# Ledger of designs, part 19: peptides against a protein of PDB entry 5EFW

Target 1, 141 residues: chain A of PDB entry 5EFW
Amino acid sequence: TTLERIEKNFVITDPRLPDNPIIFASDSFLQLTEYSREEILGRNARFLQGPETDRATVRKIRDAIDNQTEVTVQLINYTKSGKKFWNLFHLQPMRDQKGDVQYFIGVQLDGTEHVRDAAEREGVMLIKKTAENIDEAAKEL

## One batch from the design tools (peptide; made by RFdiffusion4, then SolubleMPNN)

Design b1_p11_2_s3 (from b1_p11_2, 8 letters changed)
Fold by OpenDDE base, seed 1:
Structure b1_p11_2_s3 (fold): chain B 141 residues (1-141), chain A 11 residues (1-11)
Amino acid sequence: as target 1 above (141 residues)
Amino acid sequence: DREESLKLLQS
């Protein structure tokens, strides 16, 4: 599918199911996080969090989901092997024709450091554009 | 359901 051809780090979650589980994960996301697809599907994405993940930032994500809004944050995430990375993360709802939320799109830009200034702005533009591409591709299914 | 959604997104 067009969705499968998107070579970026992203997941799609289903907020209509208990605990908003991941229902789709890109190959790049699996490579980044070091998990298999079977290990990911059906789980809430919080398994990427760890000791140094800022809880206030996580709350921003939770609030966005609860309020059905988009959010862009940067937070520490962990791979399966325990490697830390800075995740420039964008989340936005995917709505149907009635305006109701069907899914959430999560896009991840990984880095070894907290990005700032021009690098951050560039990353934000990239992940937001990616999210829009995913939204478009998914709606065409 | 989950399985139906998964199939849809991967089709």
Scores: peptide ipSAE 0.032, ipTM 0.676, DockQ to the pose 0.377; fails the geometry check
Fold by OpenDDE base, seed 2:
Structure b1_p11_2_s3 (fold): chain B 141 residues (1-141), chain A 11 residues (1-11)
Amino acid sequence: as target 1 above (141 residues)
Amino acid sequence: DREESLKLLQS
């Protein structure tokens, strides 16, 4: 499908199911996080968090989900092996024709450093555009 | 349903 051909780090979650589990993960996401698809599907994405993940930033993500809004943040995430990386993360709802939220799209841009200024702006534009592409691709299914 | 959603997105 068009969705499966998007070569970016992303997941799709289902807020209509208990604990908003991941229902789709891109190949790149699996490579980034070092998990298999079987290990990821059906789980809440919080397994990427660890000791140095800022709780206030996580709360921003939670608030966005609760309020059904989009959010863009940077936070420390961890791979399966425990490797830390900075995640420029964008989350936005996917709505149906009636405007009701059906899914959430999460896009991850990994890096060794917290990005700022022009680099951050560029990254934000990239992950937001990616999210829109995912939204369009998913709605075609 | 989780299974139905998975089938849809992965089809």
Scores: peptide ipSAE 0.035, ipTM 0.679, DockQ to the pose 0.388
Fold by OpenDDE base, seed 3:
Structure b1_p11_2_s3 (fold): chain B 141 residues (1-141), chain A 11 residues (1-11)
Amino acid sequence: as target 1 above (141 residues)
Amino acid sequence: DREESLKLLQS
């Protein structure tokens, strides 16, 4: 699909299904995380977490899901092979015309280190803009 | 519902 081929790291999850599973993953996301699409679809995205993933940050993500709000954080994620990367992660709900949440959009900006200051601000702007583009594209499908 | 969602986004 057109959405599938967007050259950004992102997933779409369905909070209306048990455990809010991934129902869509971009090609770039698969390449980043080293998983096949079959391995990812239907699973909660928590498989990206590992030993050094900060639990307080994970709780912020969980709270955002529960409260149906957006959140932007940086956390350590792991590829299938166990490689660590810093994930500047943005999550936001995708709402229907009535304002009800249908999906969540997760956008990942991978890096070798925790980004700060100007670099962080730039990354945040990028992933937020990406999320908005995905939101629009998904609604048109 | 899962099947429908997958079909919607992967079609």
Scores: peptide ipSAE 0.029, ipTM 0.664, DockQ to the pose 0.392
Fold by OpenDDE base, seed 5:
Structure b1_p11_2_s3 (fold): chain B 141 residues (1-141), chain A 11 residues (1-11)
Amino acid sequence: as target 1 above (141 residues)
Amino acid sequence: DREESLKLLQS
C-alpha cells in the first residue's frame, strides 16, 4: 500500500480504542526501536519512555491527544535494549470528512543529540511534511 | 514487554 511505502519512522494510533494503542508501525520505526511488530501492535506508545524522559514533555503529548490537537516536541526515548536517543516527535490527528478524529499520526526523527536552531527547524519541517504524507496515504484506513 | 518498548517515543 501507499502507507507501507513511506520510508520514515512513524506509527498510527487509534484513540477510539482503550489507551490509544498503536495499530500500525513502519518498518523503520521497528528498526529504530528494536521491537517486533507483534511486540508493539495493540499497545500504547509509552513503552519508549524511560528514566531520562522528561515528564513535562510527555504531559504535552498527553494533553495534545486529550485536546485532539497537534504537538511537536523533543524527548529522550529508549530502544528495547535500553539505548537512549533523542526523538524529535510530531503528533497530529487524522480526521474524517465530518471532522471527527479517527487516528493519530506520530512521526519520529531520531538522533544522537538534541537538535537546535536551524537543525531543529529543518527537522520539524521534515516530520510535519511526513505527517501530511501519511495522512493522505492513510485515508484508506 | 510491549509497554516498555514504546514508553520512550510517545505518551
Scores: peptide ipSAE 0.025, ipTM 0.632, DockQ to the pose 0.045; fails the geometry check

Design b1_p11_2_s4 (from b1_p11_2, 8 letters changed)
Fold by OpenDDE base, seed 3:
Structure b1_p11_2_s4 (fold): chain B 141 residues (1-141), chain A 11 residues (1-11)
Amino acid sequence: as target 1 above (141 residues)
Amino acid sequence: KREESLEKLRS
């Protein structure tokens, strides 16, 4: 689909299904994480976590999902081959016209280090804007 | 329409 070919790292999850599984993944996301689409679809995104992933940060993500709010964090993620990367991650709900949450959009900005200050602010603006673009694109399907 | 499309993608 045209949505899959958007050159950004993102997934769409379905919180209305058990364990909020990934129902859509961009080609870029697959390339980043080294997984095939078949390996990703239907799974919770927690497979990206590993030994050095901060549990408190993961809890922030879980809380955002439970509270149906957006969140932006940086956390260690792992590729299929076990390579670590810093993920500047933004998650936000996709709402219908009534305001009810239907999906979540997750955007990943990969990096070799934890970004701070101006670099972090720039990255945050980028992934938030990306999420909004994905939201609009997905609603046009 | 959108929901149907997204659900189709995961199937």
Scores: peptide ipSAE 0.087, ipTM 0.735, DockQ to the pose 0.487
Fold by OpenDDE base, seed 4:
Structure b1_p11_2_s4 (fold): chain B 141 residues (1-141), chain A 11 residues (1-11)
Amino acid sequence: as target 1 above (141 residues)
Amino acid sequence: KREESLEKLRS
C-alpha cells in the first residue's frame, strides 16, 4: 500500500473501537519500534511506554483523545528490544465531512533524540505537516 | 468494524 510506504513514522488509530487500537502503521514506524505489523495492529499504542515514560505527558495524550483535540508532546518510548528513545509526538483527529472524528493520526519524529528550542520547533512543524499530509492521503481512500 | 477500517486504509 502506498500509504504504508510513506517514509514517515506514523500510525492511525480508531477511537470508535475499544481502547483506540492501531489500525494502520507505516513501514518506518515498524522499523523504528522494532515490531512487526501483526504485533501492533489491533493494540493500543501504550506498548511503547515504559518505566521512564512521564505519566503526566501520557495523560496529556489521553486528554487530547478524550477531548478530540490535537496535542504535541515529547516523551520516552521503548522499542521492542527495550531501547529508549525520545519521541516527539503529534496526535490529531481525522474528521469526516460532517466533522465527526473517525480516526486519530499519530506522527513520531524521525529522530530518536531529545530536541529543544529551534530544533524542537522545526520538528514540531515537520510532524504537524506530516500529519496533515497523512490526513489528506487517508481521506482519498 | 476493525477489518472494515483496515480495508479502507489499505485499499
Scores: peptide ipSAE 0.091, ipTM 0.762, DockQ to the pose 0.367
Fold by OpenDDE base, seed 5:
Formats: structure tokens, C-alpha cells, sequence
Structure b1_p11_2_s4 (fold): chain B 141 residues (1-141), chain A 11 residues (1-11)
């Protein structure tokens, strides 16, 4: 569909369901992580974590979800085959007209390398803008 | 609920 074919790495999760499962994943995200859609839908995104994933960073993500706020972090994730990649990750809530959180949008920067300095700032701006675009697109459905 | 969300987002 149109949303799935957006050429960005992203997922949408449903915090109103047990364990905040992924309910939507872009084609690019599937390609990046090497999982099929069936393997991902209905699961919490923690399957991307592994031995070198910083637990303090994971806690920042968890806290943002619990507090219903946005967060931007960079952390080690793993593909299905076990390849490590650096994930510049932005998460933000999707709210309804009353201001209640309906979903979360998670955006992963294109690429697998660690980014720093100007490249990181540029990446942060990009994934934040992408999240806003996805929010608008999803609300129009 | 999840199935309904999936269909909505895939439209």
C-alpha cells in the first residue's frame, strides 16, 4: 500500500495493546532488519536488541513510551542474520483530536553506520521530519 | 483492535 511503500525505515506500534506491539512496518524496515512482515507484526520491537545494545539507551525508549513523549537515541540493533548496525532512532506519539496517544511512530535512519557531529544533527532533523510526515499521512487514512 | 488498525494503516 501507499504507506508501506514510503521509502523510509519506520514502524507504527499500538501502546493500547499488550506490550506495545508493532502493527505496521514499512518495506524499507523489513529490508533493513531482514525480517518478514509476518515475523514482525504483533511483536514488540525489542527483538532488534542484542548483546551490545546499551541498556541505558533502551530504558530511555521505555521511559518515553511510559511518559507518552518523544525521544531520539542511537543504539546498536541486530538484523535477523545477526549483523550489528547503528540505529539513529526517533520515536514520537501519534495523538488523536483529544490529545490522547493512539500509536507510536518509530523512525530509523537510513544506513547502518554510527553517525556523529554534523551528520548526527542532520540525521536527527531528517528522522524527526519523517516522523511528522508519517503522522500526517497516517491520520489521512 | 490490532487487526482493525492494520487494515486502516494499509489502506
Amino acid sequence: as target 1 above (141 residues)
Amino acid sequence: KREESLEKLRS
Scores: peptide ipSAE 0.095, ipTM 0.761, DockQ to the pose 0.369
Fold by OpenDDE base, seed 1:
Structure b1_p11_2_s4 (fold): chain B 141 residues (1-141), chain A 11 residues (1-11)
Amino acid sequence: as target 1 above (141 residues)
Amino acid sequence: KREESLEKLRS
C-alpha cells in the first residue's frame, strides 16, 4: 500500500479500541524494530520499551494520549533482537471533521545516541512535519 | 472495528 511504503518510521494507533493498539505500521518501522507486521498489529506499542526506558518519559506519552494532545520526547527503545536505540518520538492525535480523536500518529526517528541542540531541533521539525504529512495522507483515504 | 480501520487506512 502507498501509505505503508512511505519511507518514514511511523505507526497509527486506535485509542477507541482496548489498550490503544497499533492498527497500521510503515515498512520502515518494521525494518527499524525488526518485527513483522503480523507481530505488531493489534498490540500496544509498549513492546518497544525495556529496562533502560525512562518511566517518567513513558508517563508523558500516556498523559498525552489520555489528554488527547501531542507530545515529543526521546526515549530508549529496543528492537526485537534486543538492540537499544534512542527514539526521538512524536505523537499527535488524528481528528475527524467534528474534531473528535479517531487515531494517534506516532513517528520515530532512530539514533545510536541521545540527540541535543541543533540535531535535536532538526529531528523534531522532521518528525512533526512527517506526522502532518501522514495525517493528510491518511485522511484522503 | 479494528479491521474496518485497518482496511480504511490500507486502501
Scores: peptide ipSAE 0.087, ipTM 0.760, DockQ to the pose 0.364

Design b1_p11_3_s1
Fold by OpenDDE base, seed 3:
Structure b1_p11_3_s1 (fold): chain B 141 residues (1-141), chain A 11 residues (1-11)
Amino acid sequence: as target 1 above (141 residues)
Amino acid sequence: SLSKGIAKARP
């Protein structure tokens, strides 16, 4: 599918199911996080969090979901092997033609380094554009 | 559609 051809780190979650589980994960996301698809489908994405993940940042993500808005943050995430990485993360709702939220799109920057200044701005633009591409592709399914 | 490939929720 067109969605499967997007070679970026992303997931799609379903807030209409209990605990907003991941229902789609890109191959790149699996490679980044070191999980198999079977290990993560049906789970909330919070398994990426760990001891050094900033709880205030996590609250921003939760608030965005609850309020059905978008958010962009940087936070520490962990791979399956326990490796820490900085995740420039963008989340936005996918809405139907009525404007109702159907899914959430989560995009993770390709790099695992904390980014600042111009590099951060560039990364934000990239992941936001990626999210829009995912939204368009997913709506065709 | 995306709904055709939705994974079952896990506890």
Scores: peptide ipSAE 0.039, ipTM 0.730, DockQ to the pose 0.055; fails the geometry check
Fold by OpenDDE base, seed 5:
Structure b1_p11_3_s1 (fold): chain B 141 residues (1-141), chain A 11 residues (1-11)
Amino acid sequence: as target 1 above (141 residues)
Amino acid sequence: SLSKGIAKARP
């Protein structure tokens, strides 16, 4: 499966560029967030945050990027129109053959509802598997 | 490859 064929909510960012901008966004992600591709490419994904976004959760994301590790969190994000949604979010580094971080993959669960317990565990498994699929597909490009 | 079509950073 090529990168463009993955019908899930995801972005790829480039930590080697200033402010770790989005360099790829899936069609589903654009639909979820209500942004055009032109509006988000080249920007840091923080524009999804708003008043009710938990700052401690955001710090966990930042720490994962700085430490070049994966993280899974659930946080409030906002669409372009200002609509709040719960984002079950998984982030992981994409490494080259030498093991150096090349990009980050960010995957957002389908839907906008807060999930708990078994539903959350299921969602986590799904977005992690999706991230692996993206990693494999992206390395072909 | 992704590097061939990377969007430049914007302010």
Scores: peptide ipSAE 0.040, ipTM 0.730, DockQ to the pose 0.054; fails the geometry check
Fold by OpenDDE base, seed 1:
Structure b1_p11_3_s1 (fold): chain B 141 residues (1-141), chain A 11 residues (1-11)
Amino acid sequence: as target 1 above (141 residues)
Amino acid sequence: SLSKGIAKARP
């Protein structure tokens, strides 16, 4: 599918199901996080969080979901093997023709550093554009 | 239909 051809780190979650589980994960996301598809489908994406994940940043994500809005943050995430990475993360709702939220799109830009300034702006532009591409591709399914 | 992707978890 067009969605499967998007070679970026992303997931799609279903807020209409209990605990907003992951229902789709890109191959790149699986490679990044070191999880199999079977290990992550049906789970809330919070398993990527760990000891050094900033709780205030996590709250921003939660608030965006609750308010059905988009958010962009940087937070520490962990791979299955316990490796830390900085995740420049963008989340946005996917709405139906009536404007109701059906899914959330989460896009991850991984890095070894907390990106700043021009690098951050560039990354944000990239992940936001990616999210829009995912939205379009997913709506064709 | 969506059923094979990964979404960021709700905190």
Scores: peptide ipSAE 0.046, ipTM 0.762, DockQ to the pose 0.050; fails the geometry check
Fold by OpenDDE base, seed 4:
Structure b1_p11_3_s1 (fold): chain B 141 residues (1-141), chain A 11 residues (1-11)
Amino acid sequence: as target 1 above (141 residues)
Amino acid sequence: SLSKGIAKARP
């Protein structure tokens, strides 16, 4: 599908199901996180969090979901093997023609360092553009 | 459609 051809780290979640589980994960996301598709589908994405994940940042994500808004943050995430990475993360709702939220799109830009200044701006533009591409592709399914 | 592949929710 067009969605499957987007070679970026992303997931799609369903807030209409209990605990807003992941219902789609890109191949790149699976490679990044070291999980199989079977291990992550149906789960809330919080399994990426760990000891050094900033709880205030997580609260920003939770608030965005609750308020059905977009958010862009950087946070520490963990692979299945426990490797830490900085995740420049963008989340936005996917709405139907009536304006109701159907899904959330989460895009991850991984890195070994916290990105700042121009690098951060470039990363933000990239993941936001990616989210729009995902929105367009997913609405065709 | 995306809804055709919805996974069953689990903890």
Scores: peptide ipSAE 0.040, ipTM 0.730, DockQ to the pose 0.054; fails the geometry check

Design b1_p11_3_s2
Fold by OpenDDE base, seed 2:
Structure b1_p11_3_s2 (fold): chain B 141 residues (1-141), chain A 11 residues (1-11)
Amino acid sequence: as target 1 above (141 residues)
Amino acid sequence: SLAKGIAKARP
């Protein structure tokens, strides 16, 4: 599918299901996080958080979900093996023709490096554009 | 079909 051809790190979650579980994960996301698809589908993405994950940043994500708005943050996540990585993360709602939220799109910057300044701005633009591409592709399904 | 939506875990 067009969605599956997007070679970026992303997940799609379903806020209409209990605890907003992941319902789709890109191959790149699986590679990044070191999880199998079976291990993550149906779970809330909070399993990526760990000891050094900033709780205030996590709250920003939660607030965006609750308010059905987009947010862009950078936070420490952990792979299955416990490896830390910086996640430049963009989340936005996917709305139907009525304007109702059907899903959330979560995009992570390619790679695991912490980005700052111009590189961060570029990364933000990239992940936002990626989210729009995912939105368009997913609506074709 | 592909699942729709990209999101992170809620706190």
Scores: peptide ipSAE 0.097, ipTM 0.776, DockQ to the pose 0.055; fails the geometry check
Fold by OpenDDE base, seed 4:
Structure b1_p11_3_s2 (fold): chain B 141 residues (1-141), chain A 11 residues (1-11)
Amino acid sequence: as target 1 above (141 residues)
Amino acid sequence: SLAKGIAKARP
């Protein structure tokens, strides 16, 4: 499976560039967020945040990036038009053969409700599996 | 490769 054939909401960012910008966005992500590819490439993904986005959750994401670790959270994100959605979000580093972080993979599972219990566990498994698929596909490019 | 398509960083 090639990267572009993964029909999920995801981005790939480059922490080696200033402010860890998005360098790849899936078609589904563009549809979800209502942005064009040109509008988001080269930008930090923080443009998805808004007034009701929990700042403590954002800090968890920031800490994971700084520590080069994975994290899974739920947070409010916003589309270009200002529509809110609950984002079950998984972030993980993509490492090379030396173990050095090359990229970050961000996977978004969107919903109108905060997901809990078994549904959350299922969603987490899904987005983590998706991230692994993206990691594998991206390393083939 | 993915590295071929890296975007230019911007604010």
Scores: peptide ipSAE 0.056, ipTM 0.754, DockQ to the pose 0.054; fails the geometry check
Fold by OpenDDE base, seed 1:
Structure b1_p11_3_s2 (fold): chain B 141 residues (1-141), chain A 11 residues (1-11)
Amino acid sequence: as target 1 above (141 residues)
Amino acid sequence: SLAKGIAKARP
């Protein structure tokens, strides 16, 4: 499908199900995080958090979900093997024709360092554009 | 079925 052809790190979650579980994960996301699809689907994405994940940043994500808005943050995430990476993360709601939120799109840009300035701006533009592409592709299903 | 990104977990 068009969605499956998007070669970026992303997931789609269903806020209408208990605990907003992941219902789709890209192959790249699985590779990045070192999890299998079986280990990911049906779970809330919080399993990527760990000891050095900033709780205030996590709260920003939670607030965006609760308020049904988009957010872009940068936070420490962990692979299955416990490796830390900086995740430049963008989340936005996917709405139906009535404007009701059906899903959330989450896009991840991984890095070994916290990106700033021009590099951060470039990353933000990339992940936001990716999210729009995912939104379009998903609506074609 | 549609999906989301990393650290999207609610605390």
Scores: peptide ipSAE 0.080, ipTM 0.755, DockQ to the pose 0.049; fails the geometry check
Fold by OpenDDE base, seed 5:
Structure b1_p11_3_s2 (fold): chain B 141 residues (1-141), chain A 11 residues (1-11)
Amino acid sequence: as target 1 above (141 residues)
Amino acid sequence: SLAKGIAKARP
């Protein structure tokens, strides 16, 4: 499956550019967040955060980026119109053949509720598998 | 390649 055919909510960011901007966004992500592609490309994904977004959770994301590791969290995000959603979010580095980080993959599973227990585990498995599919597809470009 | 379609950072 090519990158553009993956029908999931995701972005790819470039940590080698200033402020780790979004360089690719899926159509589903645009639909979820209510932004156009032109509005988000070249921006840091922090525009999804708002008043009820837990700052400690955001710090976990930042730490993962700084440490070039993966992380999975749930946090409140906001659409362009200001609607809140619970984002089960997975982030992982995309590495080249030498093992150096080239990009980050961010996958979002949206919901109206904070998912727990079996539902959370299922969601985590889904978004992690999605991230692997994105990694494979993106490396073909 | 992904690099061919990289969006430029916005100020």
Scores: peptide ipSAE 0.047, ipTM 0.740, DockQ to the pose 0.054; fails the geometry check

Design b1_p11_3_s3
Fold by OpenDDE base, seed 4:
Structure b1_p11_3_s3 (fold): chain B 141 residues (1-141), chain A 11 residues (1-11)
Amino acid sequence: as target 1 above (141 residues)
Amino acid sequence: MLSKGIAKARP
């Protein structure tokens, strides 16, 4: 499966470039966030944050990137029009054959509410599985 | 509210 065939909300970022910019965004992600592809490519994904975004949760994401590890969190993000949404977000590194980090994969579960318990666990499982599918498809990048 | 977005960005 190629990246373009994965009908999920995701981005790929390049930590080897200044400020870890988005280098790929799925069509679903663009629809979710209300941005065009040209508006977001080459930018750090922080533009989705706003007043009610928990700073401690953002720090967890930053720490995962800096440490080249995966993380799963739930946080408030904002669309281009300023609409708030709960983002169940999973991030993981994509490594080359030598084990070096080439990219990060970020997957967003679509949802309007903060999810808990079984719903959260199910969502986490889904976005992690999606990230693995993206990793396999992105070997052609 | 609608779409879950990436906060993969540093603030």
Scores: peptide ipSAE 0.032, ipTM 0.669, DockQ to the pose 0.036; fails the geometry check
Fold by OpenDDE base, seed 1:
Structure b1_p11_3_s3 (fold): chain B 141 residues (1-141), chain A 11 residues (1-11)
Amino acid sequence: as target 1 above (141 residues)
Amino acid sequence: MLSKGIAKARP
């Protein structure tokens, strides 16, 4: 599918199901996080959080979901093997023709360090553009 | 190294 051809790190979640589980994950996301598809489908993405994940940043993500808005943050996430990485993360709702939220799109840009200034701006532009591409591709399903 | 995507964590 067009969605499957997007070679970026992303997930799609379903807020209409209990605890907003992941319903789609890209191959790149699986490679990044070191999880199999079977291990993550049907789960909330919070399993990527760990001891050094900033709780205030996590609250920003929660608030965006609850308010059905987009958000862009950087936070520490963990792979299955326990490796830390900085996640430049963008979340946005996918809406139907009536404007109702159907899904959320989450896009991740991984890094070994917290990115700043021009590098951060570049990353943000990339992940936002990716989210729009995913939105368009998903609507074709 | 390809940047890895992170799933959104719902607090």
Scores: peptide ipSAE 0.032, ipTM 0.664, DockQ to the pose 0.040; fails the geometry check
Fold by OpenDDE base, seed 2:
Structure b1_p11_3_s3 (fold): chain B 141 residues (1-141), chain A 11 residues (1-11)
Amino acid sequence: as target 1 above (141 residues)
Amino acid sequence: MLSKGIAKARP
């Protein structure tokens, strides 16, 4: 399966470039966030944050990037039009054959509400599986 | 249902 055929909300970022910019965004992600591809490529994904985005949760994401680890969180994000949504978000590094981090994969689950318990666990399993599929597809490019 | 966005941005 090629990367472009994965029908999920995701981006790929390049931590080797200044400010870890988005280098790929799925069509579904663009639809969700109401941005064009041209508006988001080359930018850090922080433009999705706003007044009600929890800063401690954002720090968890930053720490995961700095430590080159995976993280799963829920946070408030904003569309281009300013609409709030709950983002169940999973981030993980993509490594080369030597084990060095080449990219980060970010996956978002659809949802208008904060999810908990069994629903959250199910969502986490789904976005993690999606991230693995993206990793496999991207390595074939 | 709105798809959830990416919070991958370093603050």
Scores: peptide ipSAE 0.031, ipTM 0.674, DockQ to the pose 0.038; fails the geometry check
Fold by OpenDDE base, seed 3:
Structure b1_p11_3_s3 (fold): chain B 141 residues (1-141), chain A 11 residues (1-11)
Amino acid sequence: as target 1 above (141 residues)
Amino acid sequence: MLSKGIAKARP
């Protein structure tokens, strides 16, 4: 499908199910995080968090979900093997024709460092554009 | 609907 052909790190979650579980993960996301699809489907994406993940940043993500808004943050995430990476993360709701939230799209840009200034702005533009492409592709299904 | 189907929430 068009959605499956998007070669970026992303997940789709379902806030209408208990604990907003992942219902779709890209192949790139699985490669990044070192999980199998079977390991992550049906789980909340919080398994990527660990000891050095900033809790205030996590609260921003939770608030965005609760308020049904988009958010862009940088946070420490962990692979299955425990490797840390900086995640420039963008989350936005996917709405139906009535304007009701059906899903959330999460896009991850991985890096070895916290990005700043021009590099951050470029990354933000990229992941936001990716999210829009995912939204469009997913609505065709 | 997503081609791979919708996963059920895990407890």
Scores: peptide ipSAE 0.025, ipTM 0.624, DockQ to the pose 0.052

